# Designs tried in a protein design run: peptides against a protein of PDB entry 4N3Y. Part 7

Target 1, 83 residues: chain A of PDB entry 4N3Y
Amino acid sequence: ETRDQVKKLQLMLRQANDQLEKTMKDKQELEDFIKQSSEDSSHQISALVLRAQASEILLEELQQGLSQAKRDVQEQMAVLMQS

## One batch from the design tools (peptide; aimed at target 1 S55)

Design b1_p10_6_s3 (made by RFdiffusion4, then SolubleMPNN; from b1_p10_6, 5 letters changed)
Fold by OpenDDE base, seed 1:
Structure b1_p10_6_s3 (fold): chain B 83 residues (1-83), chain C 83 residues (1-83), chain A 10 residues (1-10)
Amino acid sequence: as target 1 above (83 residues)
Amino acid sequence: as target 1 above (83 residues)
Amino acid sequence: SLEERLARLE
């Protein structure tokens, strides 16, 4: 009968709406998670890049210093041998 | 009338179901995005960590080499002064 | 599923 059909449809509609609301909530939580995770990862990556850059600068300075020290010692040895 | 109410409820139910399916699809796409993004970020972070570690090892080697070179020069100079 | 139930009503 039509009356029973109405009641059935009303129940199904409520169930569909409940599922919709739940799914929308879950979607929002995932979006929030993506945003937070992306920000955290970006910060960590940026920090690592900066650290790597700092290490590279220090390496270059050490290499230059070592080369200069080598040259200085060679020059001093030459002077000593000529004296 | 009950007949018109049934038709209205059927339409509303179809609309709710369509929205539910769309939201479920969107949720799945977000989940897939999270998975892919997390993997990509993890790989990048791991690579940066390894690079930083390699740089640190090289720095330590250079520092040790410079210190040893300094000591060697000092010892050689001492020998020259005693000769 | 809800979709299957809807299909039966249509």
Scores: peptide ipSAE 0.116, ipTM 0.436, DockQ to the pose 0.007
OpenDDE base, seeds 2, 3, 4, 5: peptide ipSAE 0.061, 0.057, 0.066, 0.053; ipTM 0.500, 0.490, 0.505, 0.495

Design b1_p10_6_s4 (made by RFdiffusion4, then SolubleMPNN; from b1_p10_6, 5 letters changed)
Fold by OpenDDE base, seed 1:
Structure b1_p10_6_s4 (fold): chain B 83 residues (1-83), chain C 83 residues (1-83), chain A 10 residues (1-10)
Amino acid sequence: as target 1 above (83 residues)
Amino acid sequence: as target 1 above (83 residues)
Amino acid sequence: SLLERLDRLE
């Protein structure tokens, strides 16, 4: 009968609404998680890039210092051999 | 009347189901995006960590080389002063 | 919204 059909549809509608609300909540949580994860990863990557660049600068300075030290020794030896 | 109520509920149920399907699809797309983004970020971070560690090892080697070079010069000068 | 309309039926 029509009355029973109405009751059945009302129940199904409530169930659909409950499921929709749950799914929308889960979707929102995922969007928030994505946003937070993106920010965290971006910050970590930026920090690592800066550290790597700083280390590269230090390496270049040390290489230059070592090369200069070797040249200084060679020059000193050259002077000694001339004396 | 009951007949009109049934028709109204049927329409609302169809609309709710359509919205549910759309929301579920969007949720799945976000889950897939999160998974892919996590993998990409993890790989990039691991690569940066390895590069940073390799640079640190090189820095230590250069520092040791520079220190040894300085010691060698000092030893040579000491020998010269004794001659 | 649809959700608001559904809530009124509950």
Scores: peptide ipSAE 0.146, ipTM 0.423, DockQ to the pose 0.008
OpenDDE base, seeds 2, 3, 4, 5: peptide ipSAE 0.050, 0.052, 0.070, 0.074; ipTM 0.490, 0.489, 0.506, 0.503

Design b1_p10_7 (made by RFdiffusion4)
Pose (drawn by RFdiffusion4):
Structure b1_p10_7 (pose): chain A 83 residues (1-83), chain B 83 residues (1-83), chain P 10 residues (1-10)
Amino acid sequence: as target 1 above (83 residues)
Amino acid sequence: as target 1 above (83 residues)
Amino acid sequence: AAVAAARAAF
């Protein structure tokens, strides 16, 4: 039946076009997510740079501590030997 | 001509359903791109994290080793002073 | 302490 059929096909076309709009919305959200995912990995690398900096500072302090310890032991040994 | 109209709507519905199928395929490609991109970046970053925590545990033990080294040298000074 | 704070930042 041509009249009922036109009405059914119009309903189906409306539903297909609404579904197409929603799926395009989803694509857009995925594209944005690619961007956000990229920024998050970057922030992870910044946190890693912070860890490297704290480590470089600590290593430097330990190097200085070893030098100071050698120098003072050298003086203590020199006195102990001046006897 | 509700019959010609029916034929037209059937064509429009076929075109909409083909467009929906293609857009769904595109969405899948985006989800796959996200997954591949996250897996790659995670590999890189997990590697940087492993290097960072290794540096950290080692430097911690070096703090200990420095104190211990100073104590060992001090005991040597105590023995050298028994003379 | 600084190394622990930097680790917590991650």

Design b1_p10_7_s1 (made by RFdiffusion4, then SolubleMPNN; from b1_p10_7, 8 letters changed)
Fold by OpenDDE base, seed 4:
Structure b1_p10_7_s1 (fold): chain B 83 residues (1-83), chain C 83 residues (1-83), chain A 10 residues (1-10)
Amino acid sequence: as target 1 above (83 residues)
Amino acid sequence: as target 1 above (83 residues)
Amino acid sequence: SLLKQASASL
């Protein structure tokens, strides 16, 4: 009868609302996680990039040093051979 | 003497070269890590975004359902009151 | 370079 139908619909409405609230919460948590994950990754990558840049500077210095050392050795060898 | 100087420089050159090779390896590993980390993060975020989109679709459906259910309940209540 | 690309993407 109509009264029972109304009660049924009221129950279904409550169930739907509960599910909606839960899903809204889940969605929000997921969005927050995505945002935080992205930011954390960005920060980590930035730090690693800086470290790599420091390594690059060191490499350049070492390459220059090697080149100079090679020249110095060659010069000394030339002096030795001339003596 | 000159011979000793040459030997010293040769040793220093080898040491510098060894350090250079090590540093080059370290730099390459770091670059590889940065690349992989970025790609992994991108894939993970993409998957999460898709999940969030699915939740949004569900939310919209639930909202529509709630609105309809509310209307249906109101209609049934009206019928009940008219009887 | 990879570093340049990485920095640009941040």
Scores: peptide ipSAE 0.086, ipTM 0.508, DockQ to the pose 0.100
OpenDDE base, seeds 1, 2, 3, 5: peptide ipSAE 0.084, 0.097, 0.083, 0.071; ipTM 0.508, 0.451, 0.509, 0.493; seed 2 fails the geometry check

Design b1_p10_7_s2 (made by RFdiffusion4, then SolubleMPNN; from b1_p10_7, 7 letters changed)
Fold by OpenDDE base, seed 2:
Structure b1_p10_7_s2 (fold): chain B 83 residues (1-83), chain C 83 residues (1-83), chain A 10 residues (1-10)
Amino acid sequence: as target 1 above (83 residues)
Amino acid sequence: as target 1 above (83 residues)
Amino acid sequence: SLLRQASAAL
């Protein structure tokens, strides 16, 4: 009986060790995935931010241009009316 | 000639305004996308972190169990040898 | 600014 118990426990020990190794691997994979995902997201967001910033600059330029164009048209119309 | 210039400028003004509106829309869409993407990433990362933490707990439990199992086997073997 | 905040969060 005792001999059988030893064999049983040895099996359980091996199984536990196998599960431990698997769990360690899974944990590591998850950590790596989280790290990579975070980095990828950061890079993607950075790229989008830069694009949005470029658009913002263009927006400001266009706003200024629009104002100037309006003034130019008004000036030309004034000249025309005075002709 | 002046009249033609006015017409030209009016066209340019309209075109500039159209482009301005488009740019404003594009900017807003990009901002919204960035915000949503960041939030989504945050939630995803949080979920993965929780999973990793659960695995970590299991790992620790298994390590403790493994140690105990080893001791149990050793004890049983000692009993067997003394029988 | 949302963009400024986004940039700062990185």
Scores: peptide ipSAE 0.087, ipTM 0.518, DockQ to the pose 0.101
OpenDDE base, seeds 1, 3, 4, 5: peptide ipSAE 0.064, 0.078, 0.080, 0.072; ipTM 0.394, 0.504, 0.516, 0.500

Design b1_p10_7_s3 (made by RFdiffusion4, then SolubleMPNN; from b1_p10_7, 6 letters changed)
Fold by OpenDDE base, seed 4:
Structure b1_p10_7_s3 (fold): chain B 83 residues (1-83), chain C 83 residues (1-83), chain A 10 residues (1-10)
Amino acid sequence: as target 1 above (83 residues)
Amino acid sequence: as target 1 above (83 residues)
Amino acid sequence: SLLAQASAAL
């Protein structure tokens, strides 16, 4: 019966539209999550990079200090040997 | 007293070396963490991208189905009007 | 360096 078929198709149409709407929302949520996750990771990494840079500077200073200290010890030993 | 100065400098040298070693380790740990964090984020994002792609395919299918359903309803209505 | 690479990747 044609009328029954029409009613069935109308229902199917509504169902399809509902599913479409849901899927669109789900997709958007995923995209938003991906974007936010990427941004958050970037921020975290940036902060850690800065910290690592600070450590690198300290490392360089310590290396220089160590080298100088070694030289100073050597110099003092030389003085002792000369006396 | 020169001897006392030498002893002091030797201690300072050891301390500097200890601090240097620690700082080097700390820096390496930070670098490793940054690398791992980036890789983990990349993997997560990749997985989510694939999911989003699946949703997009479904969305397209639903859109096509919706359009077809609408046309089918219209066709059936036309049949009813002709009868 | 790894740090430089990380910085460049941001």
Scores: peptide ipSAE 0.069, ipTM 0.510, DockQ to the pose 0.099
OpenDDE base, seeds 1, 2, 3, 5: peptide ipSAE 0.068, 0.066, 0.066, 0.060; ipTM 0.509, 0.510, 0.507, 0.505

Design b1_p10_7_s4 (made by RFdiffusion4, then SolubleMPNN; from b1_p10_7, 8 letters changed)
Fold by OpenDDE base, seed 2:
Structure b1_p10_7_s4 (fold): chain B 83 residues (1-83), chain C 83 residues (1-83), chain A 10 residues (1-10)
Amino acid sequence: as target 1 above (83 residues)
Amino acid sequence: as target 1 above (83 residues)
Amino acid sequence: SLLREASASL
């Protein structure tokens, strides 16, 4: 009886060890995934931010150009009215 | 000639305005996308972190169980040797 | 600019 109990416990020990190793692997994979995902997201967001910034610069330039163009048209119209 | 110049400038003005409006829209869409992407990533990462933490707890429990099981096996073997 | 600050924080 006692011998059988030892055999049972030895099996349980092996099973526990196997599960431990599996869990350690799973944990490491999850940590690696989280790290990689965070880095990838950061890079992607950074790229999009840079694009948005470029668009912002263009927007400002266009606003300035629009104002200048409006003034130029007004000036030309004034010339026509005088002539 | 001057009249033709005015007409040309008016066209350019309209084109500039159209491009301005388009650029404003594009900028807003990019900003919205960045915001949403960041929030989604944050939620996803949080979920994964919680899972990793659960696995960590399990790992600790298994390590403790493994140690106990080892001691139990040793104790049972000692009993066998005495008997 | 919110975008400038966002890019700097990443």
Scores: peptide ipSAE 0.090, ipTM 0.514, DockQ to the pose 0.115
OpenDDE base, seeds 1, 3, 4, 5: peptide ipSAE 0.070, 0.070, 0.077, 0.088; ipTM 0.386, 0.498, 0.503, 0.510; seed 1 fails the geometry check

Design b1_p10_8 (made by RFdiffusion4; failed a check: a repeat of another design)
Pose (drawn by RFdiffusion4):
Structure b1_p10_8 (pose): chain A 83 residues (1-83), chain B 83 residues (1-83), chain P 10 residues (1-10)
Amino acid sequence: as target 1 above (83 residues)
Amino acid sequence: as target 1 above (83 residues)
Amino acid sequence: ALVLRLQALE
């Protein structure tokens, strides 16, 4: 039946076009997510740079501490030996 | 001509459903792109994290080793002083 | 740059 059929096909076309719009909205959200995912990985690399910095500072202090310890032991040994 | 109209709507519905199928395929490609991109970046970052925590545990033990080394040298000074 | 710094630390 040509009249009922036109109405059914119009309903289906509307539903297909609504579904197309939503799926395009989803694509857009995924494209934005690719960008956000990228910003997040970068922030993780900044946290890692912070860890490296704290470690460089600690290592430097330990190097200085070893030098100081050698120097003072050298003086103590020099006195103990002046005797 | 509700019959010509029906044929037109059937064509439009076929075109919409083909467009929906293609856009769904595009979405899938984006989800796959996201997954691949995240797997790759996680690999790189997990490797940087492993190197960072290794530096950290080691430097921690070096703080201990420095104190211990100073103690051992002090005991040597105590022996050298028994003379 | 971070890789170079971690290598220096190692």

Design b1_p10_8_s1 (made by RFdiffusion4, then SolubleMPNN; from b1_p10_8, 5 letters changed)
Fold by OpenDDE base, seed 1:
Structure b1_p10_8_s1 (fold): chain B 83 residues (1-83), chain C 83 residues (1-83), chain A 10 residues (1-10)
Amino acid sequence: as target 1 above (83 residues)
Amino acid sequence: as target 1 above (83 residues)
Amino acid sequence: SLLERLDRLE
């Protein structure tokens, strides 16, 4: 009968609404998680890039210092051999 | 009347189901995006960590080389002063 | 919204 059909549809509608609300909540949580994860990863990557660049600068300075030290020794030896 | 109520509920149920399907699809797309983004970020971070560690090892080697070079010069000068 | 309309039926 029509009355029973109405009751059945009302129940199904409530169930659909409950499921929709749950799914929308889960979707929102995922969007928030994505946003937070993106920010965290971006910050970590930026920090690592800066550290790597700083280390590269230090390496270049040390290489230059070592090369200069070797040249200084060679020059000193050259002077000694001339004396 | 009951007949009109049934028709109204049927329409609302169809609309709710359509919205549910759309929301579920969007949720799945976000889950897939999160998974892919996590993998990409993890790989990039691991690569940066390895590069940073390799640079640190090189820095230590250069520092040791520079220190040894300085010691060698000092030893040579000491020998010269004794001659 | 649809959700608001559904809530009124509950």
Scores: peptide ipSAE 0.146, ipTM 0.423, DockQ to the pose 0.008
OpenDDE base, seeds 2, 3, 4, 5: peptide ipSAE 0.050, 0.052, 0.070, 0.074; ipTM 0.490, 0.489, 0.506, 0.503

Design b1_p10_8_s2 (made by RFdiffusion4, then SolubleMPNN; from b1_p10_8, 5 letters changed)
Fold by OpenDDE base, seed 1:
Structure b1_p10_8_s2 (fold): chain B 83 residues (1-83), chain C 83 residues (1-83), chain A 10 residues (1-10)
Amino acid sequence: as target 1 above (83 residues)
Amino acid sequence: as target 1 above (83 residues)
Amino acid sequence: DLLARLDRLE
């Protein structure tokens, strides 16, 4: 019966629309999650890079200081040997 | 009228299903992207953390070496003053 | 599957 078919199709259409809305909502939530997660990760990575760079600068300074200290000790030893 | 209504509803239902399938596909692609992006970021962060830790160990070693060198110079100076 | 159900109605 055509009348019964109409009612069945109406119900199926409602179900399809409900599922569509749910899926669209889920998709939007995933997009929001990606955006937030990407920003958080980017900030953390940037912070780690900056920390690594700061450590590198400090390492270079310490290496230079250690080299100078070594030279100073060698010079003092030379003076000792000449005395 | 009922016959025409059935045909209209059938068309609308097909359109709804097409949109649903498209949205579901897009959602799946986003989920896959999240998974891949999260893994990539996690690997990068872990690598940076390890590098930072290695730098910290080297810094401590250099600091200890510099302190020892300083003490050695001081001891040599003391010997010089007593000679 | 809504499409499969629709095909059965047609």
Scores: peptide ipSAE 0.162, ipTM 0.433, DockQ to the pose 0.007
OpenDDE base, seeds 2, 3, 4, 5: peptide ipSAE 0.079, 0.052, 0.051, 0.082; ipTM 0.518, 0.500, 0.503, 0.517

Design b1_p10_8_s3 (made by RFdiffusion4, then SolubleMPNN; from b1_p10_8, 4 letters changed)
Fold by OpenDDE base, seed 4:
Structure b1_p10_8_s3 (fold): chain B 83 residues (1-83), chain C 83 residues (1-83), chain A 10 residues (1-10)
Amino acid sequence: as target 1 above (83 residues)
Amino acid sequence: as target 1 above (83 residues)
Amino acid sequence: ELEERLDALE
């Protein structure tokens, strides 16, 4: 009986240790995932910000072009009205 | 000829304006996307941190259980050796 | 399950 109890407890100890190791591994994987996810998100956001900045530059250029085009139309209209 | 040129320039103006509006819309969509992505990432990371903390608690509990089991085995072994 | 069994040893 005592021997059987010892064997049972030894098995439980091994199982507990296995579970502990698994939990430790899982925790490490979660930490690694969080780190990687954070880095990836940071890079993605930075890239998108640069893209938005490029769009802003384009917007400004288009605004300038639009203003110039408007002025050109006005000039041509003036010529037309004089004829 | 002059009239034709005016018509052409007016068309170009309309096209430029359309492009400008599109660019403005695209920029706004990018800003909205960045904001949403950042918020989602923040929430996800927070949730994962809590999960990792739960794993840490479990790890500590398992360690305590393992220590107790080890002590119990040792006690039973002592009894066995006395018989 | 394992935790329950371990708790029973305490």
Scores: peptide ipSAE 0.054, ipTM 0.510, DockQ to the pose 0.020
OpenDDE base, seeds 1, 2, 3, 5: peptide ipSAE 0.118, 0.053, 0.050, 0.048; ipTM 0.440, 0.476, 0.473, 0.507; seeds 1, 5 fail the geometry check

Design b1_p10_8_s4 (made by RFdiffusion4, then SolubleMPNN; from b1_p10_8, 4 letters changed)
Fold by OpenDDE base, seed 1:
Structure b1_p10_8_s4 (fold): chain B 83 residues (1-83), chain C 83 residues (1-83), chain A 10 residues (1-10)
Amino acid sequence: as target 1 above (83 residues)
Amino acid sequence: as target 1 above (83 residues)
Amino acid sequence: DLEARLDALE
């Protein structure tokens, strides 16, 4: 009776320990994955933010250039019409 | 002796089960965190991609507009010089 | 640690 119980408990303890070890390993892998994923996402987002900012600056410059070009046309036409 | 061993094994089994339960809970929390973080990052990146694409289209349109405006100036000047 | 204790009992 007692001997049988000892053997049963030893088996159960081994099983519990195996499950614990596996679960701990899985947890560690998830932590590592989260860390790497976070870094990758952060860098990707940062790169896209910088790209968007660069595009916005260029948009403003082109808008200003277009507006100035139209003004220059008007001035040139006025000069020619007076000559 | 055997009785003492039974009690020791029971204690160790309890401790192992407690640790297992805690580790399983921690693992589940990490899985949930990864899932949510992945969704958030995916949506943020997608939004920035769309914004970048919209900016690029507008850049091209403005470049075309500027080029056409300059051509229109040249044509108008030519007409006026001939009149 | 737990494994070491288990091995000691087996």
Scores: peptide ipSAE 0.121, ipTM 0.432, DockQ to the pose 0.007
OpenDDE base, seeds 2, 3, 4, 5: peptide ipSAE 0.068, 0.063, 0.054, 0.058; ipTM 0.476, 0.515, 0.511, 0.513; seed 3 fails the geometry check

## One batch from the design tools (peptide; aimed at target 1 V49)

Design b1_p11_1 (made by RFdiffusion4)
Pose (drawn by RFdiffusion4):
Structure b1_p11_1 (pose): chain A 83 residues (1-83), chain B 83 residues (1-83), chain P 11 residues (1-11)
Amino acid sequence: as target 1 above (83 residues)
Amino acid sequence: as target 1 above (83 residues)
Amino acid sequence: SAFREELESLL
Protein backbone atom coordinates (compact mmCIF):
# COMPACT_ATOMS: atom_id res chain seq x y z
CA GLU A 1 0.00 0.00 0.00
CA THR A 2 1.49 3.12 -1.40
CA ARG A 3 0.08 5.65 1.18
CA ASP A 4 0.91 3.77 4.43
CA GLN A 5 4.29 2.85 2.84
CA VAL A 6 5.22 6.52 2.22
CA LYS A 7 4.43 7.32 5.87
CA LYS A 8 6.49 4.36 7.19
CA LEU A 9 9.42 5.29 4.92
CA GLN A 10 9.32 8.91 6.08
CA LEU A 11 9.46 7.78 9.75
CA MET A 12 12.35 5.46 9.01
CA LEU A 13 14.22 8.24 7.14
CA ARG A 14 13.75 10.57 10.05
CA GLN A 15 15.06 7.98 12.49
CA ALA A 16 18.08 7.24 10.21
CA ASN A 17 18.94 10.93 9.93
CA ASP A 18 18.64 11.43 13.76
CA GLN A 19 20.93 8.46 14.28
CA LEU A 20 23.43 9.90 11.76
CA GLU A 21 23.49 13.18 13.65
CA LYS A 22 24.14 11.45 16.97
CA THR A 23 26.93 9.29 15.50
CA MET A 24 28.56 12.44 14.08
CA LYS A 25 28.31 14.00 17.54
CA ASP A 26 30.09 10.93 18.93
CA LYS A 27 32.86 11.21 16.34
CA GLN A 28 33.40 14.81 17.35
CA GLU A 29 33.67 13.78 21.06
CA LEU A 30 36.26 11.15 20.13
CA GLU A 31 38.29 13.71 18.14
CA ASP A 32 38.25 16.04 21.15
CA PHE A 33 39.30 13.15 23.35
CA ILE A 34 42.36 12.52 21.25
CA LYS A 35 43.36 16.07 21.98
CA GLN A 36 42.65 15.86 25.81
CA SER A 37 44.53 12.50 25.94
CA SER A 38 47.52 14.14 24.43
CA GLU A 39 47.47 17.05 26.94
CA ASP A 40 47.15 14.50 29.90
CA SER A 41 50.32 12.68 28.78
CA SER A 42 52.11 15.96 28.59
CA HIS A 43 51.10 16.84 32.16
CA GLN A 44 52.50 13.42 33.18
CA ILE A 45 55.86 14.37 31.66
CA SER A 46 55.84 17.61 33.63
CA ALA A 47 55.34 15.69 36.84
CA LEU A 48 58.30 13.61 35.84
CA VAL A 49 60.45 16.65 35.29
CA LEU A 50 59.54 17.79 38.81
CA ARG A 51 60.77 14.46 40.14
CA ALA A 52 64.01 14.72 38.23
CA GLN A 53 64.63 18.20 39.61
CA ALA A 54 64.09 17.13 43.20
CA SER A 55 66.50 14.27 42.61
CA GLU A 56 69.20 16.46 41.08
CA ILE A 57 68.97 18.77 44.03
CA LEU A 58 69.30 15.90 46.50
CA LEU A 59 72.22 14.38 44.68
CA GLU A 60 73.97 17.74 44.68
CA GLU A 61 73.52 18.10 48.40
CA LEU A 62 74.94 14.64 48.98
CA GLN A 63 77.97 15.47 46.85
CA GLN A 64 78.54 18.62 48.86
CA GLY A 65 78.09 16.62 52.06
CA LEU A 66 80.74 14.14 51.06
CA SER A 67 83.19 16.92 50.21
CA GLN A 68 82.60 18.70 53.50
CA ALA A 69 83.02 15.40 55.36
CA LYS A 70 86.36 14.73 53.70
CA ARG A 71 87.63 18.23 54.37
CA ASP A 72 86.85 18.16 58.08
CA VAL A 73 88.25 14.64 58.54
CA GLN A 74 91.41 15.85 56.86
CA GLU A 75 91.74 18.64 59.48
CA GLN A 76 90.93 16.28 62.36
CA MET A 77 93.53 13.78 61.07
CA ALA A 78 96.10 16.60 60.63
CA VAL A 79 95.81 17.64 64.28
CA LEU A 80 95.70 14.09 65.54
CA MET A 81 98.94 13.56 63.51
CA GLN A 82 100.64 16.84 64.66
CA SER A 83 101.05 15.06 67.92
CA GLU B 1 2.74 9.67 -7.87
CA THR B 2 3.01 8.36 -4.41
CA ARG B 3 4.62 5.29 -6.20
CA ASP B 4 7.55 7.39 -7.64
CA GLN B 5 7.75 9.07 -4.23
CA VAL B 6 8.07 5.64 -2.58
CA LYS B 7 10.94 4.77 -4.93
CA LYS B 8 12.64 8.04 -4.12
CA LEU B 9 12.30 7.50 -0.36
CA GLN B 10 13.68 3.98 -0.69
CA LEU B 11 16.76 5.45 -2.45
CA MET B 12 17.15 8.15 0.19
CA LEU B 13 16.87 5.54 2.97
CA ARG B 14 19.50 3.37 1.30
CA GLN B 15 21.85 6.40 1.02
CA ALA B 16 21.27 7.32 4.72
CA ASN B 17 21.85 3.80 5.94
CA ASP B 18 25.08 3.59 3.85
CA GLN B 19 26.20 6.92 5.35
CA LEU B 20 25.46 5.66 8.86
CA GLU B 21 27.50 2.52 8.22
CA LYS B 22 30.41 4.56 7.00
CA THR B 23 30.31 7.00 9.86
CA MET B 24 30.16 4.10 12.32
CA LYS B 25 33.25 2.68 10.67
CA ASP B 26 34.94 6.09 11.07
CA LYS B 27 34.05 6.12 14.78
CA GLN B 28 35.63 2.71 15.20
CA GLU B 29 38.80 4.00 13.52
CA LEU B 30 38.95 6.90 15.95
CA GLU B 31 38.47 4.58 18.98
CA ASP B 32 41.28 2.41 17.59
CA PHE B 33 43.49 5.52 17.11
CA ILE B 34 42.90 6.54 20.69
CA LYS B 35 43.73 3.10 21.98
CA GLN B 36 46.97 2.80 19.93
CA SER B 37 48.03 6.35 20.91
CA SER B 38 47.46 5.67 24.63
CA GLU B 39 49.35 2.37 24.51
CA ASP B 40 52.29 3.98 22.90
CA SER B 41 52.53 6.97 25.20
CA SER B 42 52.01 4.72 28.28
CA HIS B 43 55.00 2.62 27.22
CA GLN B 44 57.21 5.69 26.97
CA ILE B 45 55.96 7.19 30.25
CA SER B 46 56.05 3.93 32.27
CA ALA B 47 59.70 3.74 31.22
CA LEU B 48 60.44 7.30 32.41
CA VAL B 49 58.60 6.51 35.70
CA LEU B 50 60.68 3.38 36.31
CA ARG B 51 63.91 5.41 35.82
CA ALA B 52 62.66 8.14 38.18
CA GLN B 53 61.74 5.81 41.02
CA ALA B 54 65.06 3.97 40.68
CA SER B 55 66.93 7.25 41.03
CA GLU B 56 64.77 8.04 44.09
CA ILE B 57 65.29 4.82 46.01
CA LEU B 58 69.00 4.89 45.29
CA LEU B 59 69.42 8.48 46.40
CA GLU B 60 67.54 7.56 49.56
CA GLU B 61 69.96 4.77 50.30
CA LEU B 62 72.81 7.18 49.59
CA GLN B 63 71.59 9.48 52.32
CA GLN B 64 71.85 6.47 54.58
CA GLY B 65 75.26 5.48 53.21
CA LEU B 66 76.61 8.98 53.75
CA SER B 67 75.62 9.02 57.45
CA GLN B 68 76.96 5.46 57.84
CA ALA B 69 80.23 6.43 56.07
CA LYS B 70 80.71 9.35 58.38
CA ARG B 71 80.08 7.05 61.40
CA ASP B 72 82.63 4.49 60.14
CA VAL B 73 85.26 7.20 59.62
CA GLN B 74 84.50 8.57 63.12
CA GLU B 75 85.17 5.17 64.65
CA GLN B 76 88.44 5.18 62.79
CA MET B 77 89.28 8.53 64.33
CA ALA B 78 88.41 7.08 67.77
CA VAL B 79 90.91 4.23 67.24
CA LEU B 80 93.60 6.57 65.86
CA MET B 81 93.11 8.69 69.04
CA GLN B 82 94.03 5.62 71.19
CA SER B 83 97.60 6.53 70.55
CA SER P 1 71.14 15.97 34.22
CA ALA P 2 70.87 14.08 30.95
CA PHE P 3 67.69 12.33 32.17
CA ARG P 4 66.12 15.69 33.03
CA GLU P 5 67.19 17.18 29.69
CA GLU P 6 65.56 14.15 27.97
CA LEU P 7 62.30 14.72 29.92
CA GLU P 8 62.29 18.47 29.05
CA SER P 9 62.82 17.72 25.34
CA LEU P 10 59.57 15.70 25.35
CA LEU P 11 57.63 18.86 26.42

Design b1_p11_1_s1 (made by RFdiffusion4, then SolubleMPNN; from b1_p11_1, 3 letters changed)
Fold by OpenDDE base, seed 3:
Structure b1_p11_1_s1 (fold): chain B 83 residues (1-83), chain C 83 residues (1-83), chain A 11 residues (1-11)
Amino acid sequence: as target 1 above (83 residues)
Amino acid sequence: as target 1 above (83 residues)
Amino acid sequence: SSFLEELQSLL
């Protein structure tokens, strides 16, 4: 009967509304997750950039040190050969 | 003596070179990691964007469905009241 | 250093 159909449709409407609300929440959570993930990645990459910069400084110092050491060895060899 | 000093410096040079090579490798690994991490994040975010888009489509469909259902219920109520 | 510059520009 019509009354039963109405009640059925009312139930369907409530069910659909529940699903809609759930999906809206899920979408919001997803958007928040994307935002947070992006921020987290950005921060992590920034930290890694700093670490890479520190490494670069160290490499430059090491290269200079090696060059100096080489010169020192050569100087010592020269002294040795003169003695 | 000078000879001993030279040998010491040669050892130091080798040690420094080893450290330099290690640090260069570490730096390269870090750069690779940063690159890969960025790519991974980008791909993940892209996937999440698609999921969000799918959610949006579903939400639109649900909203339309709910509106139609509401109209249907109202129509059925009208029929019921006329009978 | 070019890598670092590129990386910095990415941020």
Scores: peptide ipSAE 0.050, ipTM 0.481, DockQ to the pose 0.237
OpenDDE base, seeds 1, 2, 4, 5: peptide ipSAE 0.108, 0.048, 0.048, 0.046; ipTM 0.413, 0.476, 0.477, 0.474; seed 1 fails the geometry check

Design b1_p11_1_s2 (made by RFdiffusion4, then SolubleMPNN; from b1_p11_1, 4 letters changed)
Fold by OpenDDE base, seed 2:
Structure b1_p11_1_s2 (fold): chain B 83 residues (1-83), chain C 83 residues (1-83), chain A 11 residues (1-11)
Amino acid sequence: as target 1 above (83 residues)
Amino acid sequence: as target 1 above (83 residues)
Amino acid sequence: SEFLQELQSLL
């Protein structure tokens, strides 16, 4: 019967629309999550880069200090030889 | 006394060298961590992109289905009017 | 989707 067919199709239409709305929402939430995740990762990496840079500077300073310390010891040894 | 000075400087030299080695190790580990973190994030985002693509496809299919359902209902209504 | 295009370009 045609009336029953129409009722069925109207129900299907409502169901399809509900699913569409749900999917649209889910898609948007997923996009937002990806965006946020990307930003968080970027900021975390930036922080780590800064730490790495600090370590690099410290390494250079230590290398300089080590070289100077070696020279200082050598100089003191020279003084001892003169004594 | 010069001998004591030399001994002190030798100790400082050893300490500096130990610290240098530690710092070099820490720096390397930090770089490795950054590299790994970046790769992991990239792969995670890739997976999410695939999910988003799937949702996009589904959304398009639902939109098409919804439009067709609407037309089907309208056609059935037209049939009813003829009865 | 422009969003997906941007995501793809990011990778």
Scores: peptide ipSAE 0.052, ipTM 0.483, DockQ to the pose 0.240
OpenDDE base, seeds 1, 3, 4, 5: peptide ipSAE 0.038, 0.049, 0.049, 0.052; ipTM 0.383, 0.487, 0.490, 0.495

Design b1_p11_1_s3 (made by RFdiffusion4, then SolubleMPNN; from b1_p11_1, 4 letters changed)
Fold by OpenDDE base, seed 5:
Structure b1_p11_1_s3 (fold): chain B 83 residues (1-83), chain C 83 residues (1-83), chain A 11 residues (1-11)
Amino acid sequence: as target 1 above (83 residues)
Amino acid sequence: as target 1 above (83 residues)
Amino acid sequence: SDFLQELQSLL
């Protein structure tokens, strides 16, 4: 009957509303997660970039040092040979 | 003496070379890590974006459904009231 | 929707 049908529709409406609210919450949580994850990743990568740059500087210093040391050894060898 | 000094310098050169090679390796590993991490994060975020879009579609569908259901309940109530 | 657009712009 009509009354029963109305009650059924009202129940369906409640169910739909519950699903809507749940989905809205889930969507918001997902958006927040993505935002936070992106920020965290960005910061981590930035930190690693800085570390890589530090290693680059160290490499350059070592290369220069090795070149100088090589020259020094050569010079000392020359001194030794003419002794 | 000079000979001992030369030997010392040669040792220092070996040590410097070892450090250089180690640092070169470490730098390369770091660069590879940054690259891989960036790619992984990009893919993860892309997947989450798609999920968020799916939730958005569902929300829109539910909103439309709720509006229709509301109208249906109103219509049925009108029928009931004039019985 | 605005948020999704922003997210998409990051990719």
Scores: peptide ipSAE 0.055, ipTM 0.484, DockQ to the pose 0.235
OpenDDE base, seeds 1, 2, 3, 4: peptide ipSAE 0.034, 0.051, 0.051, 0.048; ipTM 0.384, 0.481, 0.481, 0.487

